# Peptides against a protein of PDB entry 1EMU, part 15

Target 1, 132 residues: chain A of PDB entry 1EMU
Amino acid sequence: PPYLKWAESLHSLLDDQDGISLFRTFLKQEGCADLLDFWFACTGFRKLEPCDSNEEKRLKLARAIYRKYILDNNGIVSRQTKPATKSFIKGCIMKQLIDPAMFDQAQTEIQATMEENTYPSFLKSDIYLEYT

## One batch from the design tools (peptide; aimed at target 1 D16 Q17 F40 A41)

Design b2_p15_8 (made by RFdiffusion4)
Pose (drawn by RFdiffusion4):
Structure b2_p15_8 (pose): chain A 132 residues (1-132), chain P 15 residues (1-15)
Amino acid sequence: as target 1 above (132 residues)
Amino acid sequence: NSPEPYMEEVIESLL
């Protein structure tokens, strides 16, 4: 059963659309869906190849992710990401040196944040328990 | 049941 696999690892949960949908509903109700959206945004950004044809799209996307999740140090993702990590990201944006992996460290920190609090809470939530 | 459509939606919402 897919719902049982989701309890075994966050990666199993996020590899199943039903799991993502349920988990995001939980996060939305807890006021922190940005954690998950950011996690997927980093993955989406990284898969774009660093070729000339993608250069403009990638810069706009890197800026968008930075502006929404990294810029104001008040949003949940910004609050859960380390200062040095955000400093590096800002540097990449300003220098326009955007490697595909530039958000990897921030993604790892956001992934640990979900594994540490919201993911375990989700597995004990009414939403999950009802679904199962 | 792939995560790709969700990922595409998240990326599109940022553009």

Design b2_p15_8_s1 (made by RFdiffusion4, then SolubleMPNN; from b2_p15_8, 6 letters changed)
Fold by OpenDDE base, seed 4:
Structure b2_p15_8_s1 (fold): chain B 132 residues (1-132), chain A 15 residues (1-15)
Amino acid sequence: as target 1 above (132 residues)
Amino acid sequence: RSPEPIIEEIMNSLL
């Protein structure tokens, strides 16, 4: 069943709406749902192919992601991303050089945070165990 | 079920 796959891979968990829902619920109670939201925001942003018709939208989205998750020093995402990574993103925003991959390093760092901390905890949580 | 709807929701919430 899908819940077994969730325990074998974070990727499997994040590729299933039901898994995401449970995991996000868990993260909310832990006060770190922004980790997941940011991760998906990065994924969504990267999927937007640069073109004349969406340039303004992409810039707006990039700025929003930056302001919400990176610039907020009290945020869990900001606390779990390296200064150099945040500086790079800031530079991209300031220079308006918004490559689809501009958040990749930050996404990687946040993914590592989830892999090392919240994901294992989720698998031991009542939310997950009661679901199984 | 695909996570695409969730991604879209998150993206739209940022606009």
Scores: peptide ipSAE 0.771, ipTM 0.968, DockQ to the pose 0.899
OpenDDE base, seeds 1, 2, 3, 5: peptide ipSAE 0.770, 0.768, 0.761, 0.765; ipTM 0.968, 0.968, 0.967, 0.968

Design b2_p15_8_s2 (made by RFdiffusion4, then SolubleMPNN; from b2_p15_8, 5 letters changed)
Fold by OpenDDE base, seed 2:
Structure b2_p15_8_s2 (fold): chain B 132 residues (1-132), chain A 15 residues (1-15)
Amino acid sequence: as target 1 above (132 residues)
Amino acid sequence: RSPEPIIQEIIESLL
């Protein structure tokens, strides 16, 4: 069953709606659901290839991601991303250089945070164990 | 099930 794959890799967990739902519930209880939301926001953003028809949407989305997760110094995403990474993103926003990959490094760092802390904790949680 | 609907929901919530 899928829940066995969830324990094998974070990627498998994040590739399944049911896994995502359980993991997000866990993260909300831990006060760190923004880690997951940011990760998916980055994925969604990267899928929007630059073109004239989506330029405004991409810019607005990039700004929204930046303001919600990067600019907020008290946010968990901001605390778990490197200063150089945040500086790069800020630079992209200020210069309006909105490359599809501009959040890739931040996404990688947040993924590492989940891999090291919340994902292992999730696999030991009542939420996951009771599901199995 | 595909995560695409969740991705889209998060994106839309930001716009």
Scores: peptide ipSAE 0.772, ipTM 0.969, DockQ to the pose 0.895
OpenDDE base, seeds 1, 3, 4, 5: peptide ipSAE 0.766, 0.764, 0.770, 0.766; ipTM 0.968, 0.968, 0.969, 0.968

Design b2_p15_8_s3 (made by RFdiffusion4, then SolubleMPNN; from b2_p15_8, 4 letters changed)
Fold by OpenDDE base, seed 4:
Structure b2_p15_8_s3 (fold): chain B 132 residues (1-132), chain A 15 residues (1-15)
Amino acid sequence: as target 1 above (132 residues)
Amino acid sequence: RSPEPIIEEIIESLL
């Protein structure tokens, strides 16, 4: 069943709406749902191919991601992202150099945070165990 | 089920 795959990899968990739902519920309880939301925001952003028709949308989205998750020093994403990574993102925003990969390093760092902390905890949580 | 709808929801919430 899918829940067994969720325990095998974070990727499998994040590739399943049901898994995402349970994991997000868990993260909300832990006060760190922004980790997941940011991760998906980065994924969504990267999928937007640069072109004339979506330039404004991409810039707006990049700024929104930056302002909500990176600039907020009190946010968990900001706390779990390295200063150099945040500085790079800020630079991209300020220079309006909005490359699809501009959040990749930050996404990687947040993914590592989930892999090391919240994901293992989720697999030990009542939410997950009761689902199984 | 694909996570695409969730991704879109998150993106739209930011715009």
Scores: peptide ipSAE 0.763, ipTM 0.968, DockQ to the pose 0.896
OpenDDE base, seeds 1, 2, 3, 5: peptide ipSAE 0.756, 0.759, 0.751, 0.755; ipTM 0.967, 0.967, 0.966, 0.967

Design b2_p15_8_s4 (made by RFdiffusion4, then SolubleMPNN; from b2_p15_8, 6 letters changed)
Fold by OpenDDE base, seed 4:
Structure b2_p15_8_s4 (fold): chain B 132 residues (1-132), chain A 15 residues (1-15)
Amino acid sequence: as target 1 above (132 residues)
Amino acid sequence: RSPEPIIQEIMESLL
């Protein structure tokens, strides 16, 4: 069943809408749902191929992601992202150099945070165990 | 089920 795959890899969990729902519920209880939301925001952003018709949208989205998750020093994403990574993102925003991959390093760092902390905890949580 | 709807929801919430 899918829940067994969720325990095998974070990727499997994040590739399943049902798994995401359970995991997000868990993260909300832990006060760190922004980790997941940011991760998906990065994924969604990267999927937007640059073109003339979506340039403004991409810039707006990049700024929004930056302001919500990176610039907020009190946010968990900001706390779990390295200063150099945040500086790079800021630079991209300021220079309006909005490459689809501009959040990749930050996404990687947040993914590592989830892999090391919240994901293992989720697999030990009542939410997950009761689902199984 | 695909996570695409969730991704889109998050993206739209940022606009």
Scores: peptide ipSAE 0.776, ipTM 0.969, DockQ to the pose 0.898
OpenDDE base, seeds 1, 2, 3, 5: peptide ipSAE 0.771, 0.774, 0.767, 0.773; ipTM 0.969, 0.969, 0.968, 0.969

## One batch from the design tools (peptide; aimed at target 1 I20)

Design b2_p16_1 (made by RFdiffusion4)
Pose (drawn by RFdiffusion4):
Structure b2_p16_1 (pose): chain A 132 residues (1-132), chain P 16 residues (1-16)
Amino acid sequence: as target 1 above (132 residues)
Amino acid sequence: TPEEYEQEIIDELLAE
């Protein structure tokens, strides 16, 4: 059963659309869906190839992710990401040197944040328990 | 699919 696999690893949960939908509903109710959206945004950004034809799209996307999740140090993703990590990201944006992996460290920190609090809470939530 | 969800997030971010 897919719902049982979700309890075995966060990666199993995020590899199933039903799992993602349920988990995001839980996060939305807890006021922190940005954690999951950012996690997927980093993955989406990284898969874009660094060729000339994608240069403009990638710069706009890197800026968008930075503006929404990294810029103001008050949003949940910004609060859960390290200062040096955000500093590096800001540098990449300003220099326009955006490697596909530039958000990897921030993604890892956000991933650990979900594994540490919201992911375990989700597995004990009414939403999950009802679904199962 | 997760891939479609990634794309949706990317589209939403680029629409801002």

Design b2_p16_1_s1 (made by RFdiffusion4, then SolubleMPNN; from b2_p16_1, 7 letters changed)
Fold by OpenDDE base, seed 5:
Formats: structure tokens, sequence, C-alpha cells
Structure b2_p16_1_s1 (fold): chain B 132 residues (1-132), chain A 16 residues (1-16)
């Protein structure tokens, strides 16, 4: 069943709507839901290929991601991303150089945080175990 | 779908 695949890799969990729902519920209880939301935001942002018709939209979205997750020093994403990574993103925003990959390093760091902490904890949680 | 979840997050960000 799918829940067994979720235990094999975080990628499998994040590729399943039911898995995402349960994991997000768990993260909300832990005050870490922003980790998952940021991860998906980065993925969605990267899919927006630059073109004349979406330039303004991409800039607005990049600014929103930056303001919501990177600039907020009280946020879990900001606390789990390296200063150099945040500085790079800030630079991109200020220069309005909005490359599809501008959040890749931050996403990698947040993914590592989930892999090392929240994902293992989720597999031990009542939420996951009761589902099995 | 997973894409729907992703799009929902982006839409929320753009609405703020």
Amino acid sequence: as target 1 above (132 residues)
Amino acid sequence: SVEDIEQEILDKLLSE
C-alpha cells in the first residue's frame, strides 16, 4: 500500500496527495507547516518558465516567497536556511533577476531539514501509525 | 492532485 512507500522515502510521501495531507497535518501540530509549503512553492515557482507574458507574475511570486519565508526571521524556513542562501535570494529580488532556479539552494536546505528531522518524526507519529 | 496542492500554495502567496 502507498503508506509503505511513504516510509521508504520523503519523495514518495510528497508525491501522494494523501501522504501530503497527513504530513502537513503533522507539521502543523509541530509548528513547521511552512517547511512543506515553502518546498512546494519552490517547486511551483521553478515550473514557471520565463517569458514576456509571465515576467510580472514571476517577480511578484518571487517577492511573495521571499517576504513570507525568507525575510521573516521568526519563521522556521528562515531559521533553517543559511545566511548566504538568504542573501543570494535577497540579491535576486533587489536586482530583479528572477531565475527559475533562484530558490533551489533554499529548497535543498529545507528538504534536508525535513529529511533529518520532521520526516522521521512523522513516521513515528500517531497520525501516521493510526493510518497504517 | 499534487499539482492542485502546489497551485493552491502559489495562489495563496499571490493573494497576500
Scores: peptide ipSAE 0.800, ipTM 0.970, DockQ to the pose 0.958
OpenDDE base, seeds 1, 2, 3, 4: peptide ipSAE 0.797, 0.798, 0.797, 0.798; ipTM 0.970, 0.970, 0.970, 0.970

Design b2_p16_1_s2 (made by RFdiffusion4, then SolubleMPNN; from b2_p16_1, 6 letters changed)
Fold by OpenDDE base, seed 2:
Structure b2_p16_1_s2 (fold): chain B 132 residues (1-132), chain A 16 residues (1-16)
Amino acid sequence: as target 1 above (132 residues)
Amino acid sequence: SVEEIEQEILDKLLSE
């Protein structure tokens, strides 16, 4: 069943809408749902191909991601990303140089945080175990 | 779908 695949890798968990739902519920209880939301935001942002027709949308979205997750020093994403990474993103925003890959390093760092902490904890949680 | 979840997150960000 799918829940067994979720235990094999974080990738498998994030490829399943039911897995995502349970994982997000767990993360909310832990006060760190923003880790998952930011990860998906980065993925979605990277998929937007730069062109004249979506330039404004991409800039607005980049700014929104920056303001919500990077700028707030009290946020879990900000606390789990390195200063140099956050500084780079800030630079891109200030210069309005919005490359599809501008959040890649931050996404990698947040993914590592999930892999090492919240994902293993999820697999030991009542939420996951009761589902199985 | 996963793609719909992703899109919902982006839409929420743009609505703020």
Scores: peptide ipSAE 0.800, ipTM 0.970, DockQ to the pose 0.929
OpenDDE base, seeds 1, 3, 4, 5: peptide ipSAE 0.798, 0.799, 0.799, 0.800; ipTM 0.970, 0.970, 0.970, 0.970

Design b2_p16_1_s3 (made by RFdiffusion4, then SolubleMPNN; from b2_p16_1, 7 letters changed)
Fold by OpenDDE base, seed 2:
Structure b2_p16_1_s3 (fold): chain B 132 residues (1-132), chain A 16 residues (1-16)
Amino acid sequence: as target 1 above (132 residues)
Amino acid sequence: SVEEIEEEILEELLSE
């Protein structure tokens, strides 16, 4: 069943709508749902290929991601990303140089945080175990 | 779908 695949890798969990739902519920209880939301925001953002017709949208979206997750020093994403990574993103925003890959390093760092902490905890949680 | 989840998150960000 799918829930067994979720325990094999974080990738399998994040590739399943039901798995994502349960994981997000768990993360909300832990006060760190922003980790998952940011991860998906980065993935979605990277899929938007630059062109004249979506330049404004991409800039607005990049600014929104920056303001919500990177700028807030009290946020879990900000606390789990390196200063140099956050500085780079800030630079891109200030210069309005919005490359599709501008959040890649931050996404990698947040993914590592989930892999090392919240994902293993999820697999030991009542939410996951009751589902199985 | 997973793609729909991504889209919903992006739409929420743009609405703020």
Scores: peptide ipSAE 0.771, ipTM 0.965, DockQ to the pose 0.902
OpenDDE base, seeds 1, 3, 4, 5: peptide ipSAE 0.770, 0.768, 0.769, 0.770; ipTM 0.965, 0.965, 0.965, 0.965

Design b2_p16_1_s4 (made by RFdiffusion4, then SolubleMPNN; from b2_p16_1, 8 letters changed)
Fold by OpenDDE base, seed 3:
Structure b2_p16_1_s4 (fold): chain B 132 residues (1-132), chain A 16 residues (1-16)
Amino acid sequence: as target 1 above (132 residues)
Amino acid sequence: SVEEIEEEILEKLLSE
């Protein structure tokens, strides 16, 4: 069953709508749902291929991601991303150089945070265990 | 779908 694959890798969990729903519920209880939302925001942003028709939209979206997750010093995403990474993103925003990969390093760091802490905890949680 | 989840998150960000 799918829930067994969720325990094999975070990738498998994040590739399953049911797994995502349960994991997000768990993260909300832990006060760190922003980790998952940011991760998906980065993935979605990277998929938006630059073109003349979506340039303004991509800039607005990049600014929104930056303001909500990176600039917010009280947020868990900001606390779990390195200063150099946040500085790079800020530079991209200020220069309006909006490369599809501009959030890749930040996404990697947040993914590592989930791998090290919240994902293992989820597999030990009542939410996951009661589902199985 | 997972793709729809991504799109919903982005749309929410743009609406804030």
Scores: peptide ipSAE 0.785, ipTM 0.968, DockQ to the pose 0.865
OpenDDE base, seeds 1, 2, 4, 5: peptide ipSAE 0.783, 0.783, 0.781, 0.784; ipTM 0.968, 0.968, 0.968, 0.968

Design b2_p16_2 (made by RFdiffusion4; failed a check: near_copy:native)
Pose (drawn by RFdiffusion4):
Structure b2_p16_2 (pose): chain A 132 residues (1-132), chain P 16 residues (1-16)
Amino acid sequence: as target 1 above (132 residues)
Amino acid sequence: SEEELLQENIEEAMES
């Protein structure tokens, strides 16, 4: 059963669209869906190849991710990401040196944040328990 | 817009 696999690892949960949908509904109700959206945005950004034809799209995307999740140090993703990590990201944006992996460290930190609090809470939530 | 591009990127990553 897919719902049982989701309890075994966050990666199993995020590899199933039903799991993602349920988990995001939970996060939305807890006021922190940005954690999941950012996690997927980093993955999406990284899979774009660093070729000339993608350069403009990549820069715009890197700025968009930075502006929404990294810029104001008040949003949940910004609050859960380290200062040095955000500093590096800002540098990449300003220098326009955006490597595909530039958000990897921030993604790891957000991933740990979900594994540490919201993911376990989700597995004990009414939404999950009802679904199962 | 850059915001629309962000949302499309998020949806594409989720559907991957």

Design b2_p16_2_s1 (made by RFdiffusion4, then SolubleMPNN; from b2_p16_2, 5 letters changed)
Fold by OpenDDE base, seed 2:
Structure b2_p16_2_s1 (fold): chain B 132 residues (1-132), chain A 16 residues (1-16)
Amino acid sequence: as target 1 above (132 residues)
Amino acid sequence: SEDELLEELIEEAIAS
């Protein structure tokens, strides 16, 4: 069953809507749902190919991601991203150089945080174990 | 709002 694949890799968990739902519920209880939300925000953003018609929207989205997750010093995403990474993102925003990959490094760092901490904890959680 | 934009972005990413 799919839940067994979830235990094999975080990637498998994040490819399954049921898995995502359970994982997000767990993260909310842990006060760190922003990790997952940011990860998907980055994924969604990267998929938006630049064109004349969506330039304004992409800039707005980039700013929104930056303001909500990167600029918030009290946020878990900000705490789990490296200063150089945050500085790079800030630079992109300020220069209005909105490359689809501008959040890639931050996403990688947040993914590593999940891999090392919340994902293993999820697999030991009542939420996951009761589902199995 | 920015929160609404992010919500849409996240939901779309999850669905894909």
Scores: peptide ipSAE 0.767, ipTM 0.963, DockQ to the pose 0.859
OpenDDE base, seeds 1, 3, 4, 5: peptide ipSAE 0.766, 0.765, 0.351, 0.766; ipTM 0.963, 0.963, 0.871, 0.963

Design b2_p16_2_s2 (made by RFdiffusion4, then SolubleMPNN; from b2_p16_2, 6 letters changed)
Fold by OpenDDE base, seed 2:
Structure b2_p16_2_s2 (fold): chain B 132 residues (1-132), chain A 16 residues (1-16)
Amino acid sequence: as target 1 above (132 residues)
Amino acid sequence: SEDELLEELIQEAIEE
């Protein structure tokens, strides 16, 4: 069943909408749902192909991601990303150089945080175990 | 709003 695949890798969990729903519920209880939201925001942003017609929207999205997750020093994403990574993103925003990959390093760092902490905890949680 | 833009972006990424 799918829930067994979720325990094999975080990737499998994030490829399943039911898995995502349960994982997000768990993260919300732990006060760190922003980790997952940021991860998907980065994925969604990277998939937007730069063109003249979406330049303004891409800039707005990049600024929104930056302000909500990176700039907030009290946020879990900000606390789990390295200063150099945050500085790079800030630079891109200030220069309005909005490359599709500008959040890649931050996404990698947040993914590592989930892999090492929240994902293993989820697999031991009542939410996951009751589902099985 | 920015929250609405992010919500839309996240939802689209989840569904893909």
Scores: peptide ipSAE 0.747, ipTM 0.958, DockQ to the pose 0.855
OpenDDE base, seeds 1, 3, 4, 5: peptide ipSAE 0.745, 0.743, 0.742, 0.744; ipTM 0.958, 0.958, 0.957, 0.958

Design b2_p16_2_s3 (made by RFdiffusion4, then SolubleMPNN; from b2_p16_2, 6 letters changed; failed a check: near_copy:native)
Amino acid sequence: SEDELLEELIEESIAS

Design b2_p16_2_s4 (made by RFdiffusion4, then SolubleMPNN; from b2_p16_2, 5 letters changed)
Fold by OpenDDE base, seed 1:
Structure b2_p16_2_s4 (fold): chain B 132 residues (1-132), chain A 16 residues (1-16)
Amino acid sequence: as target 1 above (132 residues)
Amino acid sequence: SEEELLEELIAEAIAS
C-alpha cells in the first residue's frame, strides 16, 4: 500500500496526494508547514517555462517566494537556508535574472532539513500511524 | 496578491 512507500522515501510521500495532505497537517502542528510549502513553491516555479508572455508573472512569483520565505528572518525556511543561498536569490531578484532553477539550491537545503527532522518524526507521528 | 499567487503556485505543484 502507498503508506508503506511513504516510509521508504520522502520522494514517495511527496508524490502522493494523501501523503502530502497528512504530512502537511503534521508540519502545521509542528509549526513547520512553510518547509513543505516552500518546497512545492520551488517545484512549481521551476516548471514555469520562461517566455516573453510570462516574464512579468515569473518575476512577481519569484519576488513573492523571496519575500515570504527568504526575507523573513524569523521564518523556518530562512533559518534553514544558508546565507550564501539566500544572497544568491536576492541577487537574482534585484537583477531581475529569473532563471527557472534559481531556487534549486534553497529547495535542496530545505529538503535536507525535512529528511533529517520532520520526515522521520512524521513516520513516528500519530497522524501517520493511525493512517496505517 | 502575492499570497494568492503563492497559493496558486503551490496548489498546482501539488496537483501535478
Scores: peptide ipSAE 0.773, ipTM 0.964, DockQ to the pose 0.873
OpenDDE base, seeds 2, 3, 4, 5: peptide ipSAE 0.771, 0.770, 0.769, 0.771; ipTM 0.964, 0.964, 0.963, 0.964

Design b2_p16_3 (made by RFdiffusion4)
Pose (drawn by RFdiffusion4):
Structure b2_p16_3 (pose): chain A 132 residues (1-132), chain P 16 residues (1-16)
Amino acid sequence: as target 1 above (132 residues)
Amino acid sequence: SEEELLEENIEDAMSS
């Protein structure tokens, strides 16, 4: 059963659209869906190839991720990401040197944040328990 | 817009 696999690893949960939907509903109710949206945004950004034809799209996307999740140090993702990590990201944006992996470290930190609090809480939540 | 592009990127990643 897919719902049982979700309890075995966060990667299993995020590899199933039903699991993602349920988890995001939980996060939305807890006021922190940005954690998951950012996690997927980094993955989406990274898979774009660094060729000339994608350059403009990638710069706009890197700026968008930065502006929404990294810029103001008050949002949940910004609060859960390290200062040096955000400093590096800002540097990449300003220099316009956006490697596909530039958000990797921030993604890892956000991933650990979900594994440490919201993911376990989700597995013990009414939403999950009802679904199962 | 860059905001729309971010949302499309997120939906694409989730659907992958």

Design b2_p16_3_s1 (made by RFdiffusion4, then SolubleMPNN; from b2_p16_3, 5 letters changed; failed a check: a repeat of another design)
Amino acid sequence: SEDELLEELIEEAIAS

Design b2_p16_3_s2 (made by RFdiffusion4, then SolubleMPNN; from b2_p16_3 with N9L D12E M14I S15A)
Fold by OpenDDE base, seed 1:
Structure b2_p16_3_s2 (fold): chain B 132 residues (1-132), chain A 16 residues (1-16)
Amino acid sequence: as target 1 above (132 residues)
Amino acid sequence: SEEELLEELIEEAIAS
């Protein structure tokens, strides 16, 4: 069953709609939902291929991601990303150089954070165990 | 709003 695959890798969990839903619920209870939301925001952003018609939208989205997750020093995403990574993103925003991969390093760092603590905790949680 | 834009972006990513 899918829930067994979820325990084998975070990737499997994040590729499953039910898995995502349960994991997000767990993260919300832990006050860490921004980790997952940011991860998917980065994924969604990278999928937007730059062109003349979507330049304004991509810039707005990049700014939104930056302001919500990176700029907020009290946020968990900001606390779990390296200063150099945050500075790079800030630079991209200020220069309006919006590459599809501009959030990749931050996404990697947040993914590592989830792998190291919240994902293992989820597999020990009542929400996951009751689902199994 | 920026919040709405983010929500849409995230939802699309999750659905994909």
Scores: peptide ipSAE 0.761, ipTM 0.961, DockQ to the pose 0.872
OpenDDE base, seeds 2, 3, 4, 5: peptide ipSAE 0.759, 0.756, 0.759, 0.760; ipTM 0.961, 0.960, 0.961, 0.961

Design b2_p16_3_s3 (made by RFdiffusion4, then SolubleMPNN; from b2_p16_3, 6 letters changed)
Fold by OpenDDE base, seed 1:
Structure b2_p16_3_s3 (fold): chain B 132 residues (1-132), chain A 16 residues (1-16)
Amino acid sequence: as target 1 above (132 residues)
Amino acid sequence: SEDELLEELIKEAEAS
């Protein structure tokens, strides 16, 4: 069953709609839902190939991601990303150099955070265990 | 709003 695959890799969990839903519920209870939202925001952003018609939208999205997750020093994403990573993103925003991969390093760091603590905790949670 | 833009972006990413 899918829930067994979720326990084998975070990737399997994030590729499953039910897995995402349960994990988000868990993260909300832990006050860490922004980790998951940011991860998917980065994924979604990277999928937007730059062109003349979507330049404005991509810039708006990049700014939104930056302001919500990176600029907020009280946020968990900001706390779990390296200063150099945050500075790079800020630089991209200020220079309006919006490469599809501009959030990749931040996404990697947030993914590592999930792998190290919230994902293992999820597998021990009542939410997951009751689902199994 | 920016929140709406992000929600849409996240939703699309999760569905992919």
Scores: peptide ipSAE 0.794, ipTM 0.967, DockQ to the pose 0.858
OpenDDE base, seeds 2, 3, 4, 5: peptide ipSAE 0.790, 0.787, 0.790, 0.790; ipTM 0.967, 0.966, 0.967, 0.967

Design b2_p16_3_s4 (made by RFdiffusion4, then SolubleMPNN; from b2_p16_3, 7 letters changed)
Fold by OpenDDE base, seed 1:
Structure b2_p16_3_s4 (fold): chain B 132 residues (1-132), chain A 16 residues (1-16)
Amino acid sequence: as target 1 above (132 residues)
Amino acid sequence: SEDELLEELIREAEAA
């Protein structure tokens, strides 16, 4: 069953709609749902291929991601990303150089945070265990 | 709003 695959890798969990839903519920209870939202925001952003028609929208999205998760010093995403990573993103925003991969390093760092902390805890949670 | 834009982006990413 899919729930067994979820325990084998975070990737499998994040590729499953039910897995995402349960994991988000768990993260909300832990006060760190922003980790997951940011991860998917980065994924979604990277999928937007730059072109003349979507330049404005991509810039708006990049700014939104930056202001919501990176600039907020009280946010868990900001606390779990390296200063150099945040500075790079800020630079991209200020220069309006919006590469699809501009959030990749930040996404990697947040993914590592989930792998090391919230994902293992999720597998021990009542939410996951009751589902199995 | 920016929040709405983000929510849409995230939802689409989750749907793959």
Scores: peptide ipSAE 0.790, ipTM 0.966, DockQ to the pose 0.848
OpenDDE base, seeds 2, 3, 4, 5: peptide ipSAE 0.787, 0.784, 0.787, 0.788; ipTM 0.965, 0.965, 0.965, 0.966; seeds 2, 4 fail the geometry check

Design b2_p16_4 (made by RFdiffusion4)
Pose (drawn by RFdiffusion4):
Structure b2_p16_4 (pose): chain A 132 residues (1-132), chain P 16 residues (1-16)
Amino acid sequence: as target 1 above (132 residues)
Amino acid sequence: SATDDAAETAVDDLLS
């Protein structure tokens, strides 16, 4: 059963659309869906190839991710990401040197944040328990 | 995969 696999690893949960939908509903109710959206945004950004034809799209996307999740140090993703990590990201944006992996460290920190609090809480939540 | 589809949706939402 897919719902049982979700309890075995966060990666299993995020590899199933039903799991993602349920988990995001939980996060939305807890006021922190940005954690998951950012996690997927980093993955999406990284899969874009660094060729000339994608340059403009990638710069706009890197700025968008930075502006929404990294810029103001008050949002949940910004609060859960390290200062040096955000500093590096800002540098990449300003220098316009955006490697596909530039958000990897921030993604890892956000991934650990979900594994440490919201993911375990989700597995014990009414939403999950009802679904199962 | 579901992860790829979700990632693509997140990118599209940010560029909308």

